# Peptides against a protein of PDB entry 5EIB: the designs that were tried, part 351

Target 1, 366 residues: chain A of PDB entry 5EIB
Amino acid sequence: VDLEPGTMDSVRSGPFGQIFRPDNFVFGQSGAGNNWAKGHYTEGAELVDSVLDVVRKESESCDCLQGFQLTHSLGGGTGSGMGTLLISKIREEYPDRIMNTFSVMPSPKVSDTVVEPYNATLSVHQLVENTDETYCIDNEALYDICFRTLKLTTPTYGDLNHLVSATMSGVTTCLRFPGQLNADLRKLAVNMVPFPRLHFFMPGFAPLTSRGSQQYRALTVPELTQQMFDSKNMMAACDPRHGRYLTVAAIFRGRMSMKEVDEQMLNVQNKNSSYFVEWIPNNVKTAVCDIPPRGLKMSATFIGNSTAIQELFKRISEQFTAMFRRKAFLHWYTGEGMDEMEFTEAESNMNDLVSEYQQYQDATAD
Target 2, 366 residues: chain A of PDB entry 5EIB as posed
Amino acid sequence: VDLEPGTMDSVRSGPFGQIFRPDNFVFGQSGAGNNWAKGHYTEGAELVDSVLDVVRKESESCDCLQGFQLTHSLGGGTGSGMGTLLISKIREEYPDRIMNTFSVMPSPKVSDTVVEPYNATLSVHQLVENTDETYSIDNEALYDICFRTLKLTTPTYGDLNHLVSATMSGVTTCLRFPGQLNADLRKLAVNMVPFPRLHFFMPGFAPLTSRGSQQYRALTVPELTQQMFDSKNMMAACDPRHGRYLTVAAIFRGRMSMKEVDEQMLNVQNKNSSYFVEWIPNNVKTAVCDIPPRGLKMSATFIGNSTAIQELFKRISEQFTAMFRRKAFLHWYTGEGMDEMEFTEAESNMNDLVSEYQQYQDATAD

## One batch from the design tools (peptide; made by RFdiffusion4, then SolubleMPNN)

Design b2_p30_4_s2 (from b2_p30_4, 11 letters changed)
Fold by OpenDDE base, seed 2:
Structure b2_p30_4_s2 (fold): chain B 366 residues (1-366), chain A 30 residues (1-30)
Amino acid sequence: as target 1 above (366 residues)
Amino acid sequence: LTPEEIAAMSPEERAALVAEREARRLAEAL
């Protein structure tokens, strides 16, 4: 789905374009112009019914519909505005199904789009209310990984998207291979989301590899385990050491000893015990899939529900506030029929979310 | 107003809605 036709043509002409049904390409003509309100109230609202028709058709073809997975950006107008409209409409029609998102957070290091803080704040407000599970894929973190870890002088969207694809492949491993922990979206939510509003995950991946660097360092289980808990491997721009893990899932892939994995996972928890909440028992889940990702002998994917994720939301909130105080570009949103009050409500809800994370960070076992 | 209701408006109707909301906010601030 896109409000621009050129994106769909790029997907269709791409190496995997043939895996999608032609009728499942739903697109507009005018684009959102990086305006959330165009995505949510005008251009996106005109297209949403045609998307819902496709969603219904595909949902009816499922033997057992677990839920929905949306991949979208929060900085643009389409992914943010229309994406959140679509989430709302799907939630209304399928209230008993899991809503899962891969939400790409904007960064000034990656994009010069001035209004991204508005689009992100307005989107986070919708995600708090209408999603069950949100993987926070932060362009800030992806850029920093590419630049600092992968030594890419000028990271490209291709480089960032390689990390995204590896991460998405990792976190969906349990859904794609039978007999795994978190084998369905609902079970993942039960294990990862102790409080309904606190459903924002920081993903991580090991080993980090650039496109074209076939120099896959053979990693051991101890090295994989250590790298998963390294802040430098997190795809969200927050330091886990500044917060506490509510829940963690680790997904190992490749031929390895389950016993060795369990031993290393216990060791890393004990070593990092100060970074876990003590009042959630058995809050670390581990899965091992014998099938490695393509090109790797082994990998590990991390899913963290950490109170440190508030650093990401604080960054967006600070950027939002700096623009909103100046009423910068508000007329572009209000001109689409959006109320200025929705900005204040979205800011408030995001600040409440930050406060909730802080509350649980400071909570002790009674 | 729902997104669909706003989308169904003409540009002139949206402009009128915006102007009404602004006038209301100004009146409440006062």
Scores: peptide ipSAE 0.234, ipTM 0.819, DockQ to the pose 0.827; fails the geometry check
Fold by OpenDDE base, seed 1:
Structure b2_p30_4_s2 (fold): chain B 366 residues (1-366), chain A 30 residues (1-30)
Amino acid sequence: as target 1 above (366 residues)
Amino acid sequence: LTPEEIAAMSPEERAALVAEREARRLAEAL
C-alpha cells in the first residue's frame, strides 16, 4: 500500500514483485508529502476502504487468522498517517486479532525531513492505543550499526533495509517454523507484554559483522549471545543499561546445542541481572530453530521489552516540542482538517508512556 | 470529527472548518 504509485512499481519490478498478488497492490496518485494529516484525514482516508476490501478478502482466505503485521515508517506521511488509520480500522473490524507492527522510527541522521517528529509523535499516539506489539526499528540505530559495526562509511537505505529484513526474519522465525516458542502472535504478546501500553520492543540481530571481518569470524553460541545483548546491536537507539528489561525473547537459528544456548542465556542474564526487573518471573524466553537463515550457519534474534525504550520516545518528544512551541509547519496539518488539539493529545500520551516506563523501571519488589 | 468525515469534506469545507477552529482558538486566547 502506498499513496504514491512509484513505490508499488518498484516493488512490482523488483526481484520479489511476483510473490504478491497484483490485486493486492493498492496505491494512490498524490502521495502524502510527508504529512501525517494527508495520510490520516485526506489522501489516505480516501484510499483506506480499498485497502480494507483487500484485507477482508485475504482474511477470509485464511484458515486461521492470528492477526495482522504492518510494516511502515513513522517519519513519512503514508506509513505514519495512513498506516495508523489502517490500524485503527482493522482493529475496529477485527478486535479479537493481534495487531503487530514493524515501525521505522525517524532520525535526523538518515532524513532531512523536518516534520518527521510530528509524524512520529502522532503515529506513536495511535500505536499506543491500537497495536498489541510494536517492533521499534530506529533509523538512528540502524545507521549507527551500519557505520560503527558494519564499517560502512556511507550507509544507504539498502544497508539499513538489510538489517530490517534480517530482524523481521528473525522475530518471525517462531511463527514460520513449527514447535517453537511464541508460535503465534497472541502467545508472543502474552510472553512479551506484561502491561498493555508497554508493547514497544527493542529488536536486535546477531551476527553483525563487517564485510572485511566476515571471513575470519567463527560463529559460536557465546559470541551470538554476547552480541545479541550488546547495546550496540540494538535496532532501537536506546541503551538497555539505562533501563530494565520487563521481558526478553531470544530466537536462535541454526544447528547448535540447546544446552549450550541455555547455559549462555543463563550466563548473560546473571551477568546483566541489574538490567532486568526482579518482579516478573521467567521474563526471558529462548527458542532454537534448527533452520539457519540464508547465508549464515547460525544467528540469534533479540526481542527486548525494556524501559530504556523511553530514550527513543524522549528523543522524538524533544524534537516535537521544539517545533510545536514555534508552531512550525502546523498549518500544513491543520489545513488537511486536523485539529491542533491532536498534537497536544499525542504529545501528552507519549509523555504518559515515558512516565509509565519510568514508573516500572523504578519499581522494586516489595 | 472522524478522519472519514474530514475526508468527505470538499476543500472549501475543510478550509471553512480550519478557519472556524482558528477563530475559536483566537477567541479563547482573548
Scores: peptide ipSAE 0.293, ipTM 0.855, DockQ to the pose 0.745; fails the geometry check
Fold by OpenDDE base, seed 4:
Structure b2_p30_4_s2 (fold): chain B 366 residues (1-366), chain A 30 residues (1-30)
Amino acid sequence: as target 1 above (366 residues)
Amino acid sequence: LTPEEIAAMSPEERAALVAEREARRLAEAL
C-alpha cells in the first residue's frame, strides 16, 4: 500500500515483485507529502476502503487468522497517517485479532524532514491504543550501527533496510517454523507484554553484517549471546543498562546445542540481573530453530521489553515539543481537517507512556 | 469527527471547519 504509485512499480519490478498478487497492490495518485494528516484524514482516508477490501479477502482465505502485521515508517505521511488509520479500521473490524507492527522511528541523522517528530508523536499515540505488539526499529540506531559498527562512511537506505530485514526475519522465526516458542502472535503477546500499554519492543540482531559481506566468522553460542544483549546490537537507540527488562525473548537460529544455549542464557541473565525486574518470574524466553538464516551458520535475535525504551520516546517528545511550542507547520495538518488538540493529546499520551515505563523501572518487589 | 467524515468533506467544508476551530481556540484563549 502506498499513496504514491512509483513505490508500487518499484516493488513490482523488483526481484521479488512476482510473489505479491497484482490485486493486492493498492495505491493512490497523490502522496501524503510527509504529512500525517494527509495520510489519516484526506488522501489516506480516500484509499483505506480499497485496502480494507483486500484485507477482508486475504483474511477470508486464511485457515487460521492470527492477526495482522504492518510494516510502516512513523516519519513519513503515508506510513504514519494512513498506516495508523488502517490499524484503527482493522482493529474495529477484527477486535479479537492481534495487531503487530514493525514501526520505523525517524531520526534527524537519516532524514531532513522537519515534521517527522509530529508524524512520529501522532503515530505513537495511535500505536499505544490500537496495537498489541510494536517492534521499534529506530533509524537512529540503524544509522549508528551502519556508521560505527559496520564502518559505513555514508550509510544508505539499502544498508538500513538490510538490518531491518534481518531483524524482521529473526523475530518472525517462531511464526514461520513449527514447534517453536511463541509460535503464534497471541502467545508472543502473553509472554512479552505484561502490561497492555507497554508493548513496544527493542529488537536486536547478531551477528551484525553488512549487505554483501559474508561473515565467514565462526560464531559461537557464547559470542551470539553476548552480542544480542549488547546495546550496540539494539535496533532501538536506547541503552538497556539505563532501564530494566520487563520481558525478553531470545531466538537462536542454526544447528547448536540447546544445553549450551540454556547455559549461556542463564549466564547472561545472572551477569545482568540488575537490569531485569525481579517481580516478573520467568521473564526470559528462549527459542532455538535448527534452520539458520540464509548466508549465516547461526544467528541470535533479541526481543526486549525494556523500560529503557523511554529514551526513544523522550527523544521524539523533545523534538516534538521544540517544534510545537513554535507552532511550526501546524497549518499543514490543521488544513487537512485535523484538530490542533490531537497534537496535545498525542504529546500527553506519549509523556504518560514514559511515566509508566519509569514507574515500572523504579518498582521493587514488595 | 472521524477521518472518514473529514475525508467526505469538500475542500470548502474543511476550510470552514478549520476556521470554526480556530475561532473557538481564539475565544478560549481570551
Scores: peptide ipSAE 0.273, ipTM 0.847, DockQ to the pose 0.763
Fold by OpenDDE base, seed 3:
Formats: C-alpha cells, structure tokens, sequence
Structure b2_p30_4_s2 (fold): chain B 366 residues (1-366), chain A 30 residues (1-30)
C-alpha cells in the first residue's frame, strides 16, 4: 500500500514482486507529502476502504487468522498517517485479532524531513492504543550499526533495510516453523507484554559482522548470545543498561545444542541480572529453530521489552515539543481537517507512556 | 469528527471546518 504509485512499481519489479497478488497492490496518486494528516484524514482516508476490502478478502481466505502485521515508517505521511488509520480501522473490524507492527522510527541522521517529530508523535499515540506488539526499528540505531559495527562508511537505505529484513525474518521465525516458543502472535503478546500499553519492543540480531571480518568470525552459541545482548546490537536507539528488561525473547536458528543455548542464556541473564526486573519471574524465553537463515550457519534474534525504550520516546517528544511550541507547520496539518488538540493529546500520551516505563523501572519486588 | 467524516468533506467544507475551529479557538482565548 502506498499513496504514491512509483513505490508499487518498485516492489513489483523487485526480485520478489511476483509473490504478491496484483490485486493486492493498492495505491494512490497524490502522495502524503510527509504530512500525517494527509495520510490520516484526506488522501489516506480516501484510499483506506480499498485497502480494507483487500484485507477482508485475504482474512476470509485464512484457515486461522491470528492477526495482522504492518510494516511502516513513522517519519513519512503515508506509513504514519495512513498506516495508523489502517490499524485503527482493522482493530475496529477485528478487535479480537493481534495487531503487530514493525514501526520505523525517524532520525535526523537519516532524513532531513522537518516534520518527522510530528508524524512520529501522532503515530505513537495511535500505536499505544491500537497495537498489541510494536517492534521499534530506529533509523538512528540502524545507521549506527551500519557505520560502527558493519563498517559501512556511507550507509544506504539498502543497508538499513537489510538489517530490518534480517530482524523481521528472525522475529517471525517462531510463526513460520511449527513447534516453537511463541508459535502464534497471541502467545508472543502474553510472553512479552506484561502491561498492555508497554508493548514496544527493542529488536536485535546476531551475527552482525562487517564484510571484511566475516571470514574470521566463528559463529558459536556463546558469541551469538553475547552479541544479541550487546547494547550496540539493539535496533532501537536506547541503551538497555539505562533501564530494565521487563521481558526478553531469544530466537536461535541453526544446528546447535539446546543445552548449550540454555547454559549461555542462563549465563547472560546472571551476568546482566541488574538489567532485569526481579518481580517478573521467568521473563526470558528462548526458542531454537534447527533451520538457519539463508547464508548463515546460525543466528540469534533478540526481542526485548525494556524500560530503556523510553529514551527513544523522550528523543521524539523533545523534538516534537520544540516544534510545537513554535506552532511550526501546524497549518499543514490543520488544513487537512485535523484538530490542533490531537497534537496535545498525542504529546500527553507519549509523556504518560514514558512515565509508565519509568514507574516500572523503579518498581521493586514487594 | 472521525477521519472518515473529514475525508468525506469537500475541500470547501474542510476549509469551512478549519475556519470555524480557528474562530472558536480565538473566541475561547479572549
């Protein structure tokens, strides 16, 4: 789905374009112009019914519909505005299904779009209320991984998207292979989300290795375990050491000893015990899938629900507040029929979310 | 107003809505 036709042509002409049904390409003509309100109230709202018709058709064809997975950017107008409208509409029609998102957070290091803080804040407000599980994929963290860890001098969107793809493949492993932990979206939510509003995940992937060092790196369970818990491997721009893990899931892929995985997972928990909440028992879940990802002997994917994620929301909130206090560009949003109060409500809800994370970070076992 | 109600408006109706909201905010600020 896009408000611009050119994106659909790029997907269709891509190496996997033929895996999608032609009738499932829904697109507009005018674009959102990086305006959330165009995505949510005008251009996107004109298109949303056509998307919902496709969603209904595909949902009716499912033997057992678990839920929905959206991939979108929060910095743009389409992914943010129309994406959140679509989430709301799907949730209204399917209130008992899981809403899962891969939400790409904007960063000034990657994009010069001035209104990204507005689009992100307005989107997070919707995600807090209308999603069950949100993987926070921060363009800042992706850029830093590409530059520092992968040793890419000039990271491209292709390089960032490669990390996103690896992560998405990792976190969906349990859904795609039978007999695993978190074999359905609802079980994942039950295991990962102890509090309904605190459903924002910090994803990570291992191995992350520069092209020049790939030949020298052993792929071992200890190395994967160490790397996936490294703050530098987090695909959200926050430091897990500044917060506490509420819950963690680790998904190992490849031929490895379950015993060795359990030993290494216990070791890393014990080593990092200060970074876990003590009042949630058995808050680390581990899965092993014998099927490695393409091109790797083994991998590990990390999913963290950490109170440190508040650093990401604080960054966005600070940028939002600095713009909103100046009433910068508000007329672009209000001109699409959006109420200025929605900005204040979104800011408030994001600040409440930050406060909730801080409360649970500071909570002790009674 | 829901997104759907706003989307169903003509550009002229949206402009009138915006103008009404601005006038109301101005009146509440006075």
Amino acid sequence: as target 1 above (366 residues)
Amino acid sequence: LTPEEIAAMSPEERAALVAEREARRLAEAL
Scores: peptide ipSAE 0.272, ipTM 0.842, DockQ to the pose 0.688; fails the geometry check

Design b2_p30_4_s3 (from b2_p30_4, 13 letters changed)
Fold by OpenDDE base, seed 2:
Structure b2_p30_4_s3 (fold): chain B 366 residues (1-366), chain A 30 residues (1-30)
Amino acid sequence: as target 1 above (366 residues)
Amino acid sequence: LTPEEIAAMSEEERAALVAARAEAARRAAE
């Protein structure tokens, strides 16, 4: 789905474009112009019914519909505005299904779009209320991984998207192969989300490989385990050491000893015990899939529900506040039918979320 | 629930609580 036809043509002409049904390409003509309000109330609202018709058709063809997975950006107008509109409309029609998102967080290091803080804040407000699980894919973290770890002097969207695709493949492993931990979206939510509003995950991947680094040696289980808990491997721009893990899932892929995995996972928990909440028992779950990702002998994917994710939201909030106090570009949103109160409500809800994470970070079992 | 009350729960009780809260949150959004 896009409000611009050119993006759809690029997907269709791509290496995997033929795997999608032609009728499932739904697109507008005008685009959102990086405006959340155009995505949510005007251009997106005109297109949403045609998308819902396709969603209904595909949902009816499912033997067992678990829920929905949305991949979208929060900095643009279409992914943020129309994406959150779609989430709302799908939730209304399918209230008993899981809403899962891969939400790409904006970064000034990657995009020069001035209004990204507005689009992100307005989107986070919707995600807090209308999603069950949100993987935070932070363009700042992706850029830093590419630049610092992969030593790419000028990271491209292709480089960032390679990390995203590896991470998405990792976190969906349990959904794609039978007999795994978190084999369905609901089970994942039960294990990962102890409090409904605190459903924002920091994903991580090991080994970090660039598209050009064919020479990446397969890591050992101890090395994978150590790297997946390293802040440098996190796809969200927060330091886990500044918070506490509420819950963790680790997904190992490749031929390895389950015993060795369990031993290393126990060791990493013991070494990092100060970074876990003590009042959630058995809050680390481990899965092993014998099928490695393409081009790797072994990998590990991390899913963390950490109170450190508040750093990401604080960054967005600070940028939002700096713009909103000046009423910068506000007329672009109000001209599409938005009220200034919607901005204040979105800011308030995001600040409340930060406060909730901090409360659970500071909570001790006496 | 306090952290102490959550710590006193079994994994099954915690899972049931999470499920119930998730359902309640969905109903409240409707």
Scores: peptide ipSAE 0.007, ipTM 0.248, DockQ to the pose 0.014
Fold by OpenDDE base, seed 3:
Structure b2_p30_4_s3 (fold): chain B 366 residues (1-366), chain A 30 residues (1-30)
Amino acid sequence: as target 1 above (366 residues)
Amino acid sequence: LTPEEIAAMSEEERAALVAARAEAARRAAE
């Protein structure tokens, strides 16, 4: 789905373009112009029914529909505005199904789109209410991983998207292979989301190795475990050491000893015990899939529900507030039928979310 | 519900609670 036609041609011409049904390509002509309100109220609203028709058709063809997975950006107009409109509409029609998102957070280091803080804040407001699980994929963190860890001097969107793809493959492993922990979206939500509003995840993937070092790196369970819990390996731009993990899931792939995995997972929890809440018992879940990802002998994927994620929301909020106080570009949004009060409501809800994370961070086992 | 009460719930009870809260939130938004 896109409000621009050019993205459809890129997907069709891609290596996997033929796996998608032609009728499942729904697109507009005008684009959103990086405006959330165009995506949500005008251009996106005109297209949403056509998308919902496809969603219904595909849903009806499912033997057992678990829910929906949306991949979108929060900095643009289409992914943010139309994406959140779709989430809302799908949630209304399928209230008992899980809504899962892979939400790409904007960063000034990656994009020069001035209105990204508005689009992100307005999107987060919708995601808080209408999603059950949101993987926060922060372009700032992806850029930093590419630059610092992968030793890419000039990271491209292709490099960032490679990390996203690896992570998406990792977090969906349990859904795609039988007999695993979190074998469905609902079980994942139950294990990862102790509080309904606190459903924003910090993902990570290991191994991350520079091209120059790949030939020299042994892939071991200890190394994967260590890298997976490293603050520099998080795909959300927050430091888990500044917060506490509510819940964690680790998904290992490849031929490895379950005993060794359990030992290393216990060791890393003990080493990082101060960074976990003590009042949620058994808050670390581990899965092992014997099937490695293509091109790797083994991998580990991390899913963290951490109160440190508030740093991401604070960053967006600060940027939002600085723009909104100046009433910068508001006329672009209000001109599409959006009320200025919706900005204030979105800001308030995001600040409330930050406060909720802080409350649970400071909570002790009494 | 306290964090301890939620932690003491079964997976099924937690899932039911999440579903009920989600439904209540939807009704409040109408």
Scores: peptide ipSAE 0.000, ipTM 0.261, DockQ to the pose 0.017
Fold by OpenDDE base, seed 5:
Structure b2_p30_4_s3 (fold): chain B 366 residues (1-366), chain A 30 residues (1-30)
Amino acid sequence: as target 1 above (366 residues)
Amino acid sequence: LTPEEIAAMSEEERAALVAARAEAARRAAE
């Protein structure tokens, strides 16, 4: 789905364009112009019914519909505005199905789009209410991984998207292969989301290795475990050491000893015990899939529900507040039929979310 | 850059902008 035809043509002409049904390409002509309100109230609102018709058709063709997965950017107008409109409409029609998102967070390091803080804040407001699970993928974190860890001198969107794809493949492993932990979206939600509003995840993928070091790196369970819990390996620009894990899932892939995995997972929990809440029993889940990812002998994927995610929301909130206080570019949104009150509501809800994370971070078992 | 200016850019121009910002961010981190 896109509000611009050119992006759809690029996907269709790409190496994997043929995996999608031609009739499932729904697109507009005018684009959103990086404006959330165009995506949500005007251009996106004109297209949403056509998307819902496709969603209904695909849903009816499912043997067992678990839910929906949306991949979108929160910095743009289409992914943010139309994406959240679509989430709302799907939630209304399918209230008993899981809504899962892969939400790409904007970063000033990667984009010059001045209104990204508005688009992100307005989107987060919708995600808090209408999603069950949200993987936070931060372009800042992706860039830092590409530059510092992968030793890419000039990271491209292709390099960032490669990390996104590896992460998406990792977190969906248990859904795609039988006999695993979190074998369905609902079980994942039960294990990962102790409180309904606190459903924003920090993903991570290991191994991350520079091209120059790939030949010399031994892939071991201890190294995977260590890298997976490293703050520099998080796909969200948050330091887990500044918060506490509510829940964690670790998905190992490849031929390895279950005993060794269990030992390393116990060791990392013990070493980092101060970074876990003590009042949620058995809050770390581990799965091992014998099937490695393509091109690797073994991997580990991390899913963390951490109170440290508030750092991401605080960053967006600070940028939002600085711009909104000046009423900068506000007329671009109100001119598309948006009420100024929606900005204040979105800011308030995101600040409430930050406060909730902080409350649970400070909570003790006593 | 305004939303309209970014919307008017080609994919190549957007990629070049990202690369330039990435380089600036690298210099600031050093």
Scores: peptide ipSAE 0.000, ipTM 0.223, DockQ to the pose 0.022
Fold by OpenDDE base, seed 4:
Structure b2_p30_4_s3 (fold): chain B 366 residues (1-366), chain A 30 residues (1-30)
Amino acid sequence: as target 1 above (366 residues)
Amino acid sequence: LTPEEIAAMSEEERAALVAARAEAARRAAE
């Protein structure tokens, strides 16, 4: 789905374009102009019914519909505005199904779109209320991984998207292969989301190795475990050491010793015990799938629900506040029928979310 | 860049912009 045709043509002409039904390409002509309000109230609202018709058709064809997975950006107008509109409309029609998102967070290091803080804040407000599980994919973190870890001198969107695709493949492993931990979206929510509003995850993938170092790096369970818990490996620009893990899931892929995995997972928890809440029992879950990802012997995927995610929301909030105090570009949103009160409500809800994370970070076992 | 200027960019132009910023950020860290 897009409000512009060019992205659909790129997907259709791509190496996997033929795996999608032609009728499932729904697109507009005018785009959202990086405006959340155009995506949510005008251009997106004109297209949403056509998307819902496709969603209904595909949902009816499912033997067992678990829920929905949306991949979108929060900095643009289409992914943010129309994406959150779609989430709302799907939630209204399918209230008992899981809403899962891969939400790409904007960063000033990667984009010059001045209104990204508005689009992101307005989107987060919707995601807090209307999603059950949100993987936070931060363009800043992706860039830093590409540059520092992968030693790419000039990271491209292709390089960033490669990390996203590896992560998406990793976190969906348990859904795609029967008999695993978190074998459905609802079980994932039960294990990962102790509080309904605190459903924002820091993902990570291992191994991440520069091309020049690949030949010297052993793919071992200890190395995967160490890298997976490294702050530099997080795909959200947060340091887990500045917060506490509420819950963690680790998904190992490939032929490995389950005993060795359990030992390494226990060791990393013990070593980092100060970075876990003590009042949530059994808050680390581990899965092992014998089927490795394509081109690797072994991998590990990390899903962290950490109070450190508040660093991401604080960054967005600070940028939002700096613009909103100046009433910068507000006329672009209000001109599409949006009320200024929605900005204040969105800011308030995101600040409340930050406060909730901080409260649980500071909570001790009585 | 304005939202309209970025929206008017091709995917390749946006990718080039990101790459240029990446290089600028690297130079600022040296």
Scores: peptide ipSAE 0.000, ipTM 0.236, DockQ to the pose 0.021; fails the geometry check

